Peptides against a protein of PDB entry 5A53. Designs and how they scored, part 168

Target 1, 230 residues: chain A of PDB entry 5A53
Amino acid sequence: LVENVKQALFIPGQSCNKNLHDIMVDLSALKKPDMKRFNRKNDIHPFEDMSPLEFFSEKNDCSLMVLMTSSKKRKNNMTFIRTFGYKIYDMIELMVADNFKLLSDFKKLTFTVGLKPMFTFQGAAFDTHPVYKQIKSLFLDFFRGESTDLQDVAGLQHVISMTIQGDFQDGEPLPNVLFRVYKLKSYKSDQGGKRLPRIELVEIGPRLDFKIGRIHTPSPDMVTEAHKKP

## One batch from the design tools (peptide; made by RFdiffusion4, then SolubleMPNN)

Design b2_p21_5_s4 (from b2_p21_5, 7 letters changed)
Fold by OpenDDE base, seed 2:
Structure b2_p21_5_s4 (fold): chain B 230 residues (1-230), chain A 21 residues (1-21)
Amino acid sequence: as target 1 above (230 residues)
Amino acid sequence: MKLTFEELLENLKKAQNADLA
């Protein structure tokens, strides 16, 4: 089953600022060519009324959306939305910490558009904790390109790393998720006449530390429908 | 030699630790 590549729509909210715009541009570059961006600000409050997002999902044929907003309580907030049948499936607020780095802060490396990233997740909670499971699922869905059965390692250019920042106990605030992007560099190491390929990881950006905000979880009915293989 | 997935992960861990330092 060739799963159709999910299209992403990036939406500047009314409170979108320059920093959020720059973050949006850089993060969306990783989703090319399967990405659209609005140039106009839209006054959307997804946790109050989801209907505008459902409308945009249908109108733009995008099952992934990212709303860029900023407030005193929710600074640099990226609301990630998934839809199923153009209805809201889930939402999560991920606020970018002030220590973010843009692509321009790293050495420019040539990047081929459309190559599938490798993912790495660091932290047991990505497999056990509901919120981190949702984050893992979201980012896998978001940046998974064409589901080719061919794990052609030869086409691997970059790695997306997501790390839970520290341990936490039940009832404690959820640690940030550290988002990092690396490019694979292959070097020919000449060690003793044997050319061993040395692969190094070089950070390419963006560098984002996500603080977790509000979450909308899918209804049981939508979970059932979304897991139905056609 | 194809870099094993394990070697890639090790390099990733090293890179991550360097970024956190």
Scores: peptide ipSAE 0.033, ipTM 0.658, DockQ to the pose 0.072
Fold by OpenDDE base, seed 4:
Structure b2_p21_5_s4 (fold): chain B 230 residues (1-230), chain A 21 residues (1-21)
Amino acid sequence: as target 1 above (230 residues)
Amino acid sequence: MKLTFEELLENLKKAQNADLA
């Protein structure tokens, strides 16, 4: 089943600053060509009123949205929103730490637009903890591209890595999620007649450490409807 | 020869550990 690639809409909020704009540009580059970006700031407060986001989802035919806002309490905040039938499915605030790196901070490598990245998730909580399950689901959904049954490993040029920064116990603050993007470089290793291709991973950016903020989870009814494969 | 997914994962872990050090 070839699922249609989900389209993403990047929205600068009223409090969007230069750093967030640059982060938005670099992160959205990974979603090309399946992304739209607003050039104007929009005064949206998704945890107070979700209706503007539902309107934008429908108007732009985008089931993925990212709202860029920044405040003293929520600095460099990327609110990731998913819709189902143009209604809000879930939301999560991911605040980018100040140690971020842009694509310009890395060696410019040719980016092939439209290639499906490989994902790696490091941390057991991605499979057990509800918040990290949502993050995993979100990022897979966001960058999944065309689901072709043929995972031709030969076509894999990019790897998106997400790591939970350390162990945590119940009741402790949730550790950050480390977002990293790598390009696969294949070298012909001429070792002893066995041409074993040496594959190296080169970080290409952006480098983002996400602090987890507020979350909106779907109702059980919406979960059931969204998992009904037509 | 195509790297196995396992070999790729191992290389990723090595690269990540180097970035965190």
Scores: peptide ipSAE 0.088, ipTM 0.730, DockQ to the pose 0.073; fails the geometry check
Fold by OpenDDE base, seed 1:
Structure b2_p21_5_s4 (fold): chain B 230 residues (1-230), chain A 21 residues (1-21)
Amino acid sequence: as target 1 above (230 residues)
Amino acid sequence: MKLTFEELLENLKKAQNADLA
């Protein structure tokens, strides 16, 4: 079964600044080779008019899109969009906090392009709360794709960690999602003449704390349609 | 010994805690 790896399109919005551009570059690097980036800014307001995104989805054959915008109210905003049949399935705004770190802020480690990351999710809400369930689904879909194959741990190079920053109750603002990327380093430990592989995790970036913004949830009809196609 | 998935998770937690400290 040829894994139909979902392609991602990164779109700088009109308000895309240098920081967002750098974030876009670094995050999209994790999606290589299955990503495209626009070099030109596009004036897109997805929560006002979704039609340009549907157009781009179809024209670029990308079921994943990320729109980079920044405003006073929504600073460093990454709108993640998924399409089904080139129609908008869902959207979520994830605003990158100012404490972000780029790949250049970490020790440069070579990585093999195209290896699927392992995901770890910390926080019960990823399985219970609708918003965090969507985030979990989105990021799994974004970086792992529809792979049903058991990831060979031997081929595992990267771990993406997503953590809900603290507990929350109903009516409270949704905590940020901490996005971290680690590389697995295998060391040959000489303990007692048995070379036991020691594995260490090294953060490689980018480091992003996502503040949750606006959300568009799929219609029940689209959910049903998306689940019918294996 | 291949690190178990559990050991990997523990290392991740340690790395994350170091990031929160």
Scores: peptide ipSAE 0.053, ipTM 0.691, DockQ to the pose 0.071
Fold by OpenDDE base, seed 3:
Structure b2_p21_5_s4 (fold): chain B 230 residues (1-230), chain A 21 residues (1-21)
Amino acid sequence: as target 1 above (230 residues)
Amino acid sequence: MKLTFEELLENLKKAQNADLA
């Protein structure tokens, strides 16, 4: 089953600033060619009224959306939205910390467009905690592209790493998620007549530390419908 | 810790498979 690649729409909110715009450009570059960006700011408040997002989902045929907003309480906020049947499935606010790095901060490496990234998740909570499970699901859904049965390992150039920053107990604030992107470089090492391929990870950006904000979880009915294989 | 490419791939595969489960 060739699952159709989910299209992403990046939306500048009314409070979108230059930093958020730059982050949007760099993060969306990882989703090319399956990405659209609005050039105009849109006054959208998804936790107050979701209707504009559902409208944009349908009009642009995008099941993934990212709203870029910034306030004193929610600085550099990326609201990630998924839709099912053009209705809101889930939402999560991920606020980018001020220590972010853009693609321009790293050595420009040529990348082949269309290669699927590999994912690494560090932290047990990605498999046990509902919020981190949603984050894991979201990023896999966002960047995996076409599910081909052929894991073309030979075509693997990029690794997306997501790490939970430290341990936490019940009732404590949820640690940040560290988002990192690496390119795999293979070198021929000659060690004593055995050519062992040496692989190095080179960070290519962007570098984003996500603080978790508000979350909208799908209704049980929508979960059931979304998991129904057509 | 220098992960060998094989170890890295294995860890990546395990991470990816855990994501498919």
Scores: peptide ipSAE 0.026, ipTM 0.602, DockQ to the pose 0.287; fails the geometry check

Design b2_p21_6_s1 (from b2_p21_6, 16 letters changed)
Fold by OpenDDE base, seed 1:
Structure b2_p21_6_s1 (fold): chain B 230 residues (1-230), chain A 21 residues (1-21)
Amino acid sequence: as target 1 above (230 residues)
Amino acid sequence: SKPKYSKEELEEFTKLYESEL
């Protein structure tokens, strides 16, 4: 089965800075080889005009896009965009908190490029709340694509953990999503003649705390069309 | 709304970073 791996395009916005560039490099490394990055800053305002993003989607054959922008109101903002038939399906602003860690902040562990990560989601709202359901769907779609083969478990080297930062009530500000990346280390533990494989999780980065911003939800018609494609 | 950029203008901005493989 040729897995239709979705291609990602990383776009520096006009307000992109060094920190966002470094975050973009590190996050996109997890999407290799199925990613492209622009070198030039592009003056794109996705919540004002989506047409430039639809054009980039079509021209680059990318159904996933990430726009890197920063302002006083929306510092370290990663706008995640999905397209369907090169039309905007959904968008979400995820602002990286200042406590972020890059791959360089962790012990360099060699990892095989192109292995699909396992995901873990912590927080009931990932299954119940529409915004967190969209985030869950987005990240699964971004890093795994639509087809998960059981063989991916045998090659499992990476775990992406996404945690909702605390409980919240209706009408409260949505808690941040804590993004963490771990490498699995298998140790042969000789305990009592039974070699039980001990698995240790080692954080490898990047470490990102996402503040939720603006959201564009897909139209009911686009949801219906997106679910019709196998 | 008219797109903010023409197709031709957007074509000039599409310089991909050669990902060092």
Scores: peptide ipSAE 0.027, ipTM 0.558, DockQ to the pose 0.160; fails the geometry check
Fold by OpenDDE base, seed 5:
Structure b2_p21_6_s1 (fold): chain B 230 residues (1-230), chain A 21 residues (1-21)
Amino acid sequence: as target 1 above (230 residues)
Amino acid sequence: SKPKYSKEELEEFTKLYESEL
């Protein structure tokens, strides 16, 4: 079954600034060709009223949305939204820390658009803790592209690494999620006449440290409906 | 709850970037 590739819509909020715009451009480039971007600021407050996002989901046929906002309390905030049947499924605020790096901060490497990234997740909480499970699910869903049964290993170009920044105990603030993007570079090493394939990971950006903000979780009924295989 | 924005108001907000493919 070829699952239809989920389309993403990037929305500048009213408080969107240059840094968020640059982050939006760079992160959305990883979702090409399955991405749309708005060029106008939209006054959307998803935790107060979700109806504008449901409308945009339906109108643009996008089951993934990212709202770019910034305030004193929620600086460089990327609200990731998923819809099911054009209704809000889940939302999470991921605030980009000030130490971010853009694609322009790295060595420009040529890449093919539309190739599926490989994911790596570092931290046990990605498999145990509900918030980090949601983040894992979200990013896998966001960047999966076409599910071809043939993961043609020959098409592996990118690795997205997501790391939980340190250990935490119950009741402590949730550690940041470190988002890193690498390109695989194949070298033919000539070691003693044996050409061994060597793979090197080269960071290509963007580099984003995500602070976790507010979360909207789906109802149990919506979870059951969204996991029904057609 | 009544939607905060009408369909017409939401349509005015929507300007897509041409996807620079």
Scores: peptide ipSAE 0.025, ipTM 0.552, DockQ to the pose 0.184
Fold by OpenDDE base, seed 4:
Structure b2_p21_6_s1 (fold): chain B 230 residues (1-230), chain A 21 residues (1-21)
Amino acid sequence: as target 1 above (230 residues)
Amino acid sequence: SKPKYSKEELEEFTKLYESEL
Protein backbone atom coordinates (compact mmCIF):
# COMPACT_ATOMS: atom_id res chain seq x y z
CA LEU B 1 0.00 0.00 0.00
CA VAL B 2 1.53 3.30 -1.08
CA GLU B 3 0.39 5.79 1.57
CA ASN B 4 -0.45 9.15 0.00
CA VAL B 5 2.15 11.84 0.74
CA LYS B 6 0.96 14.00 3.64
CA GLN B 7 0.60 17.67 2.72
CA ALA B 8 1.96 20.36 5.07
CA LEU B 9 0.58 23.85 5.78
CA PHE B 10 2.85 26.52 7.28
CA ILE B 11 0.93 29.23 9.16
CA PRO B 12 2.42 32.49 10.47
CA GLY B 13 0.76 33.40 13.78
CA GLN B 14 0.00 36.99 14.80
CA SER B 15 3.31 37.17 16.71
CA CYS B 16 5.38 35.74 13.82
CA ASN B 17 8.64 37.67 13.31
CA LYS B 18 11.28 37.86 10.54
CA ASN B 19 13.45 35.11 12.08
CA LEU B 20 10.51 32.69 12.27
CA HIS B 21 9.49 33.60 8.73
CA ASP B 22 13.01 32.86 7.45
CA ILE B 23 13.08 29.56 9.41
CA MET B 24 9.64 28.69 7.98
CA VAL B 25 10.84 29.34 4.40
CA ASP B 26 13.96 27.21 4.84
CA LEU B 27 12.28 24.31 6.68
CA SER B 28 9.33 24.25 4.27
CA ALA B 29 11.72 24.04 1.29
CA LEU B 30 12.56 20.48 2.48
CA LYS B 31 8.84 19.57 2.18
CA LYS B 32 8.43 20.74 -1.46
CA PRO B 33 6.35 20.00 -3.49
CA ASP B 34 4.01 18.78 -0.68
CA MET B 35 3.78 22.13 1.13
CA LYS B 36 1.60 25.25 1.30
CA ARG B 37 2.44 28.52 3.10
CA PHE B 38 0.17 31.32 4.22
CA ASN B 39 1.47 34.85 3.65
CA ARG B 40 -0.76 36.62 6.18
CA LYS B 41 -0.64 36.38 9.97
CA ASN B 42 -3.36 34.43 11.82
CA ASP B 43 -4.52 35.02 15.40
CA ILE B 44 -4.45 31.30 16.33
CA HIS B 45 -3.92 29.92 19.83
CA PRO B 46 -3.99 26.11 19.36
CA PHE B 47 -3.81 25.24 23.09
CA GLU B 48 -6.87 27.47 23.74
CA ASP B 49 -8.96 26.68 20.62
CA MET B 50 -8.07 24.05 18.00
CA SER B 51 -11.09 24.79 15.73
CA PRO B 52 -9.21 27.19 13.36
CA LEU B 53 -6.55 24.53 12.72
CA GLU B 54 -9.14 21.80 12.04
CA PHE B 55 -10.81 24.19 9.58
CA PHE B 56 -7.49 24.94 7.81
CA SER B 57 -6.68 21.21 7.68
CA GLU B 58 -9.97 20.47 5.90
CA LYS B 59 -9.99 23.52 3.57
CA ASN B 60 -6.37 23.00 2.44
CA ASP B 61 -6.41 19.15 2.52
CA CYS B 62 -3.38 19.20 4.86
CA SER B 63 -2.81 16.62 7.61
CA LEU B 64 0.37 18.41 8.78
CA MET B 65 0.51 22.01 10.03
CA VAL B 66 3.18 24.26 11.55
CA LEU B 67 2.17 27.44 13.42
CA MET B 68 4.87 30.12 13.84
CA THR B 69 4.53 32.24 17.03
CA SER B 70 6.86 34.17 19.35
CA SER B 71 6.44 35.53 22.88
CA LYS B 72 8.66 36.32 25.90
CA LYS B 73 7.80 32.89 27.40
CA ARG B 74 7.82 30.95 24.07
CA LYS B 75 10.37 32.64 21.78
CA ASN B 76 10.65 31.33 18.19
CA ASN B 77 7.91 28.75 18.78
CA MET B 78 7.02 26.26 16.04
CA THR B 79 3.84 24.37 16.97
CA PHE B 80 3.71 21.16 14.93
CA ILE B 81 0.18 19.79 14.47
CA ARG B 82 -1.03 16.53 12.94
CA THR B 83 -4.65 15.85 11.99
CA PHE B 84 -6.57 12.66 11.32
CA GLY B 85 -9.83 13.03 9.39
CA TYR B 86 -9.23 16.81 9.67
CA LYS B 87 -9.42 16.53 13.51
CA ILE B 88 -6.44 17.35 15.76
CA TYR B 89 -4.45 14.17 16.43
CA ASP B 90 -1.45 15.64 18.27
CA MET B 91 0.46 18.90 18.83
CA ILE B 92 3.94 19.79 20.07
CA GLU B 93 5.67 23.13 20.68
CA LEU B 94 9.29 23.22 19.48
CA MET B 95 11.05 26.51 20.28
CA VAL B 96 14.04 27.35 18.06
CA ALA B 97 17.10 28.47 20.04
CA ASP B 98 18.83 31.76 19.06
CA ASN B 99 21.89 29.90 17.65
CA PHE B 100 19.93 28.80 14.53
CA LYS B 101 21.49 28.86 11.03
CA LEU B 102 19.61 29.45 7.76
CA LEU B 103 20.36 27.94 4.32
CA SER B 104 22.12 31.24 3.48
CA ASP B 105 24.67 30.55 6.26
CA PHE B 106 25.85 27.42 4.39
CA LYS B 107 27.51 26.83 1.03
CA LYS B 108 24.70 26.73 -1.54
CA LEU B 109 24.42 23.25 -3.00
CA THR B 110 22.07 22.23 -5.78
CA PHE B 111 19.60 19.51 -4.76
CA THR B 112 16.77 17.67 -6.50
CA VAL B 113 13.36 18.61 -5.07
CA GLY B 114 11.08 15.76 -3.95
CA LEU B 115 13.74 13.20 -2.96
CA LYS B 116 13.10 11.49 0.37
CA PRO B 117 15.60 12.17 3.15
CA MET B 118 17.21 9.45 5.21
CA PHE B 119 16.73 9.94 8.96
CA THR B 120 19.15 9.33 11.80
CA PHE B 121 18.10 9.53 15.46
CA GLN B 122 20.73 9.82 18.21
CA GLY B 123 19.57 9.11 21.77
CA ALA B 124 17.87 6.06 23.31
CA ALA B 125 14.94 8.22 24.49
CA PHE B 126 13.66 8.45 20.86
CA ASP B 127 12.56 4.80 21.26
CA THR B 128 11.57 4.80 24.98
CA HIS B 129 10.41 8.25 26.19
CA PRO B 130 6.83 9.28 25.12
CA VAL B 131 7.76 12.88 24.16
CA TYR B 132 10.80 11.92 22.08
CA LYS B 133 8.83 9.05 20.48
CA GLN B 134 6.23 11.65 19.43
CA ILE B 135 8.98 13.91 18.00
CA LYS B 136 10.51 10.96 16.08
CA SER B 137 7.07 9.94 14.74
CA LEU B 138 6.23 13.54 13.79
CA PHE B 139 9.44 14.22 11.83
CA LEU B 140 9.31 10.84 10.05
CA ASP B 141 5.67 11.54 9.14
CA PHE B 142 6.49 15.10 8.06
CA PHE B 143 9.43 14.40 5.70
CA ARG B 144 9.34 10.68 4.73
CA GLY B 145 6.78 11.16 1.93
CA GLU B 146 5.33 8.08 0.19
CA SER B 147 6.27 4.71 1.72
CA THR B 148 7.91 2.91 -1.20
CA ASP B 149 9.53 -0.44 -0.25
CA LEU B 150 12.37 0.37 -2.64
CA GLN B 151 14.61 2.73 -0.75
CA ASP B 152 16.31 3.82 -3.95
CA VAL B 153 19.71 4.21 -2.25
CA ALA B 154 20.89 5.59 -5.61
CA GLY B 155 18.49 8.54 -5.14
CA LEU B 156 19.62 9.34 -1.57
CA GLN B 157 20.74 12.98 -1.44
CA HIS B 158 19.79 14.20 2.05
CA VAL B 159 20.20 13.06 5.63
CA ILE B 160 18.17 14.60 8.44
CA SER B 161 19.88 14.06 11.80
CA MET B 162 18.02 14.47 15.09
CA THR B 163 20.04 14.30 18.33
CA ILE B 164 18.93 14.55 21.96
CA GLN B 165 21.34 17.05 23.58
CA GLY B 166 22.79 15.06 26.49
CA ASP B 167 21.47 12.62 29.07
CA PHE B 168 18.61 13.34 31.47
CA GLN B 169 16.89 11.73 34.46
CA ASP B 170 13.25 11.57 35.51
CA GLY B 171 12.06 14.97 36.78
CA GLU B 172 14.78 16.91 34.90
CA PRO B 173 13.98 19.34 32.06
CA LEU B 174 13.90 17.55 28.71
CA PRO B 175 17.10 18.18 26.68
CA ASN B 176 16.86 20.02 23.36
CA VAL B 177 16.58 18.18 20.05
CA LEU B 178 19.34 19.13 17.60
CA PHE B 179 18.02 19.20 14.02
CA ARG B 180 20.67 19.02 11.26
CA VAL B 181 20.42 18.54 7.48
CA TYR B 182 23.23 17.07 5.40
CA LYS B 183 23.78 16.46 1.70
CA LEU B 184 25.63 13.37 0.52
CA LYS B 185 28.54 14.25 -1.77
CA SER B 186 30.38 11.63 -3.80
CA TYR B 187 34.03 12.35 -4.58
CA LYS B 188 36.39 10.35 -6.77
CA SER B 189 39.52 9.73 -4.71
CA ASP B 190 42.66 9.26 -6.86
CA GLN B 191 44.49 7.42 -4.06
CA GLY B 192 46.82 4.74 -5.48
CA GLY B 193 45.16 4.11 -8.87
CA LYS B 194 41.98 2.63 -7.32
CA ARG B 195 39.25 5.24 -7.71
CA LEU B 196 37.24 4.41 -4.60
CA PRO B 197 34.11 6.58 -4.33
CA ARG B 198 34.39 8.69 -1.18
CA ILE B 199 31.07 9.82 0.31
CA GLU B 200 31.04 12.89 2.55
CA LEU B 201 28.22 14.46 4.55
CA VAL B 202 28.06 18.23 4.05
CA GLU B 203 25.78 20.31 6.28
CA ILE B 204 23.36 22.36 4.14
CA GLY B 205 20.97 23.76 6.76
CA PRO B 206 18.81 24.83 8.31
CA ARG B 207 20.43 24.19 11.71
CA LEU B 208 17.82 24.24 14.48
CA ASP B 209 18.07 23.46 18.20
CA PHE B 210 14.54 22.71 19.46
CA LYS B 211 13.50 23.36 23.05
CA ILE B 212 10.43 21.23 23.88
CA GLY B 213 7.30 23.10 25.01
CA ARG B 214 3.64 22.11 25.48
CA ILE B 215 2.25 18.85 24.10
CA HIS B 216 -1.22 17.63 23.16
CA THR B 217 -1.51 13.84 22.94
CA PRO B 218 -4.22 12.01 20.96
CA SER B 219 -7.16 10.31 22.65
CA PRO B 220 -6.99 6.49 22.82
CA ASP B 221 -9.90 6.34 20.35
CA MET B 222 -8.05 8.52 17.80
CA VAL B 223 -4.92 6.35 18.20
CA THR B 224 -7.03 3.26 17.42
CA GLU B 225 -8.66 4.89 14.36
CA ALA B 226 -5.34 6.26 13.02
CA HIS B 227 -3.75 2.76 13.22
CA LYS B 228 -6.64 1.13 11.33
CA LYS B 229 -5.11 0.59 7.92
CA PRO B 230 -7.79 1.03 5.30
CA SER A 1 -16.46 24.54 24.71
CA LYS A 2 -17.92 26.83 22.02
CA PRO A 3 -15.36 27.49 19.26
CA LYS A 4 -13.88 30.99 19.62
CA TYR A 5 -14.39 31.56 15.88
CA SER A 6 -17.54 30.97 13.86
CA LYS A 7 -17.41 28.93 10.64
CA GLU A 8 -18.10 32.17 8.71
CA GLU A 9 -15.21 34.01 10.42
CA LEU A 10 -12.92 31.06 9.63
CA GLU A 11 -14.04 31.11 5.96
CA GLU A 12 -13.37 34.87 5.76
CA PHE A 13 -9.92 34.28 7.26
CA THR A 14 -9.23 31.48 4.72
CA LYS A 15 -10.25 33.71 1.77
CA LEU A 16 -7.69 36.24 2.98
CA TYR A 17 -4.93 33.58 2.79
CA GLU A 18 -3.66 33.16 -0.72
CA SER A 19 -1.48 30.07 -0.81
CA GLU A 20 1.80 31.01 -2.52
CA LEU A 21 1.45 27.71 -4.40
Scores: peptide ipSAE 0.025, ipTM 0.571, DockQ to the pose 0.257
Fold by OpenDDE base, seed 2:
Structure b2_p21_6_s1 (fold): chain B 230 residues (1-230), chain A 21 residues (1-21)
Amino acid sequence: as target 1 above (230 residues)
Amino acid sequence: SKPKYSKEELEEFTKLYESEL
């Protein structure tokens, strides 16, 4: 079953600023060709009314959405939304910390559009804690691209690394998620007459530290329907 | 809850979105 590639829609909210716009451009570049961006600001408040997002999901045939908003309480906020049957499945607010880096802050490397990233997750909570499990699921779903059976190592150009920033206990604020993107650079090193393939990871950006905000979880019924293999 | 936006308003919004592809 070739799963259709999930399309993403990037939406500037009414409070979208230049920094969020630049972050949107850079993050969405990693989702090409399976991405749309709106150029106009939208007065969308998904935790108050989800109807506009369900409408945009249907009209644009996008099961992934990212809303860009900023306020004093939720600075540089990227709300990631998933839909199932054009209905809201889940939402999570990920606020970008001020230490972010854009693609322009890194060495420009040639990038082939449409190649699937490899993911790495650092932190046990990605497998155990509900919020970090949702984040892991979201990012895997967002960047999975075409289900080519051939994860041909030859086609692997980049790695997305997600790290939980430190340990935490129950009742403590959830640590940030460190988002990093690396390009795989293969070198033929002539060491001692044996050409050993050397692989280096080169950070290419963007660099984003995500503070976790509000979450909407799917209903049990929607979970059951979304896990039904077509 | 009533949708804050009508289908028509949402369609007008969508038409106003030139996708920067």
Scores: peptide ipSAE 0.018, ipTM 0.512, DockQ to the pose 0.226; fails the geometry check

Design b2_p21_6_s2 (from b2_p21_6, 12 letters changed)
Fold by OpenDDE base, seed 2:
Structure b2_p21_6_s2 (fold): chain B 230 residues (1-230), chain A 21 residues (1-21)
Amino acid sequence: as target 1 above (230 residues)
Amino acid sequence: SMPKYSKEELEKFTKLLEEEK
């Protein structure tokens, strides 16, 4: 079974800054080899006109896109876009808080390129609330691609943790999503003559706190078509 | 602070890594 791994395209917008560029580099490193980056800034406003993104999706054969923009209203904004048949399926703005950390801020650990991360989601809203369900779906699509039933656990080196920052009620601002990346470190501990496998998690970065911005949801028809297994 | 993975989540990961050996 050839895994149809979804390709990602990272696009610096016209307002892309150094911090967003560095975040883009580090986040895209986790998507290697299934990642492309534009080196030039592109003037794209996806909530005003989606047609340039559809064109880039088709031209680059990428069903995942990330647009890097920054403004006073939407500082350090990563717009995550998914396409289906090169048409916009959904979009979400995730603004990186100023407390971010890059891979360089952590202990350098060697990693194998192309190994799929495990995911953990903390917060009941990831299963119930439509926005957090979309975020969960997006990040699973982004880093796991299509689920082959064979979790090659031998290939498990990373855990991506996503946590909703606190509880919220209806009508309240949506809490941030805390994005964390860990490397699994397996070691045999000799406790009392029994070699028990011990697993430790080591944070490797990047560390991103995402503020939720604007969302585009697919039409019911596009949802139906995207869930049709070919 | 590391997110406190529940002991249960760490045990699940441990078990998964043992079953493939």
Scores: peptide ipSAE 0.017, ipTM 0.526, DockQ to the pose 0.012
Fold by OpenDDE base, seed 5:
Structure b2_p21_6_s2 (fold): chain B 230 residues (1-230), chain A 21 residues (1-21)
Amino acid sequence: as target 1 above (230 residues)
Amino acid sequence: SMPKYSKEELEKFTKLLEEEK
């Protein structure tokens, strides 16, 4: 089965700063080899005009895009965009909190490029609340694509954990999503002559706390079209 | 060689993820 792996395009916006660039580099490393990065800043305002993103989607054959912008109101903002047929499907602003950690802040571990992460989602809202359902769908789509080949389990190297930071009620501000990346380490412990495989999780970064910003949701018609398997 | 995890290793991994909750 040829896995239709979605390609990602990382776009520095006009207001992209060093921190966002570093975050972009580290996050995009998890999407290798299925990732492109622009080196030039682009003046794109996706919630005002989506047409430039549709153009970039088509021109680069990328159904996933991440726009890196920063302002006083929307500091360290990663706008995640998905396209279907090179048309905007959905968008979400995820602002990285200042407490972020880069890959350089963690112990360097050997990493095999192109292995799919396992995902874990903590918080019931990932299955019930429309915004968190979109986030879950987005990140699964971004890093795993639609096909979970059983072969991916044999190559499990790392885990992406996404946690909703605390409980919330209707009408309250949506809690942040805590993004964590762990590497699985298998140790052969020689305890008492039985080699028991021990697995440990080691955080490898980046560590990102996402504040939820603006959202564009797909039309019901686009949802129906995107779920039509050919 | 991709590290093949045993079923037991995957179960231990699941437990570790539950303990981090």
Scores: peptide ipSAE 0.017, ipTM 0.491, DockQ to the pose 0.012
Fold by OpenDDE base, seed 4:
Structure b2_p21_6_s2 (fold): chain B 230 residues (1-230), chain A 21 residues (1-21)
Amino acid sequence: as target 1 above (230 residues)
Amino acid sequence: SMPKYSKEELEKFTKLLEEEK
């Protein structure tokens, strides 16, 4: 089965700054080889006009897009976009908090390019709340793709952890999502004559705390079409 | 050779991620 791994396009917006560029470089490194990035800034306002993004989706054959913008109201904003049939399926603004860490802030570890991450989601709302369900779906779709053959476990190199930062009630502001990336290290421990493999996590970056912004949800018709397995 | 992880190793690993918070 040729896994049609979803391709991602990273787009610097007109207001893209150095921090967002550095974040874009580091986050896109996790999506290699299934990633393109534009070198030029593009004036795109996806919540006002989606047509430029649909055009880029089709022209680049990318069903995943990330628009990098920054303003006083929406600082360090990463708009994640998914398309279906080159039409906008959903969008979410995730604003990176100022406490971010780049790959350069961590011990340089080698990756095998193209290995699928394992995911961990912490917080009940990832399974109950519509916004966090969308975030979970988006990140799984972005980095893991559709097919988890049991054989993918044998190639596990890294873990993406996503955590809801605290509890919240209905009508309260949605807590941030903490994005963390870890590399698996296996150690042979000689505990009592049994060589038990000890697995340790090492954070490798980037470290991103996402504030949730604006959301576009798919139409019921698009949901139905996107869930139709061909 | 890529390290092969068992299901049990992955479950232990998920628990370790929950404890480091």
Scores: peptide ipSAE 0.018, ipTM 0.490, DockQ to the pose 0.013
Fold by OpenDDE base, seed 3:
Structure b2_p21_6_s2 (fold): chain B 230 residues (1-230), chain A 21 residues (1-21)
Amino acid sequence: as target 1 above (230 residues)
Amino acid sequence: SMPKYSKEELEKFTKLLEEEK
């Protein structure tokens, strides 16, 4: 069975700047080889007209898209889009806070391209709150794909951690999601004569704090259709 | 050789990531 790995398309919007470009390059490196990037800016406003994204989804055979835009109201905005049958399934704006770190800010570690990361989600709202459930689903689809074969665990080199930044109540602004990427390092510890494999996490970047923006939720019909594919 | 992680090791990593908050 050829795993139908979801392809991602990264699109610089008209307002894409150097920082967003650098973030795009670093985040998309985690999706290699299943990633395409446009070199040209595209004037796309997905919350006004979704049709250009549906066209790009079909033309590039990409069910995942990321639009890079920046404005005074929505600085360093990454709009994550999923399609089903090349139609918009859902969208979410995730604005990168100014405290971001690039891969160049971390110690370069050799990694194998194309290994599926493990995910960790910290915060009860990832299982209960609709917005955080969508974020969890999105990132799992984006970087891990649908197949959770135990064999994928044998190739584990990276851990993606997503943390809800603090507690919140109903009617409060939704806390940021802290995105962190770690490499697993196995060390033979010679402590006490038993060579216990010690595994350490080493942050490798990028480091992104996501502020939640606008959301498009899937129609009930599309949810039903997406779950019917075996 | 890719390190093979057991289920228990993966659960331990999840816990370590929760503590690094």
Scores: peptide ipSAE 0.018, ipTM 0.473, DockQ to the pose 0.013

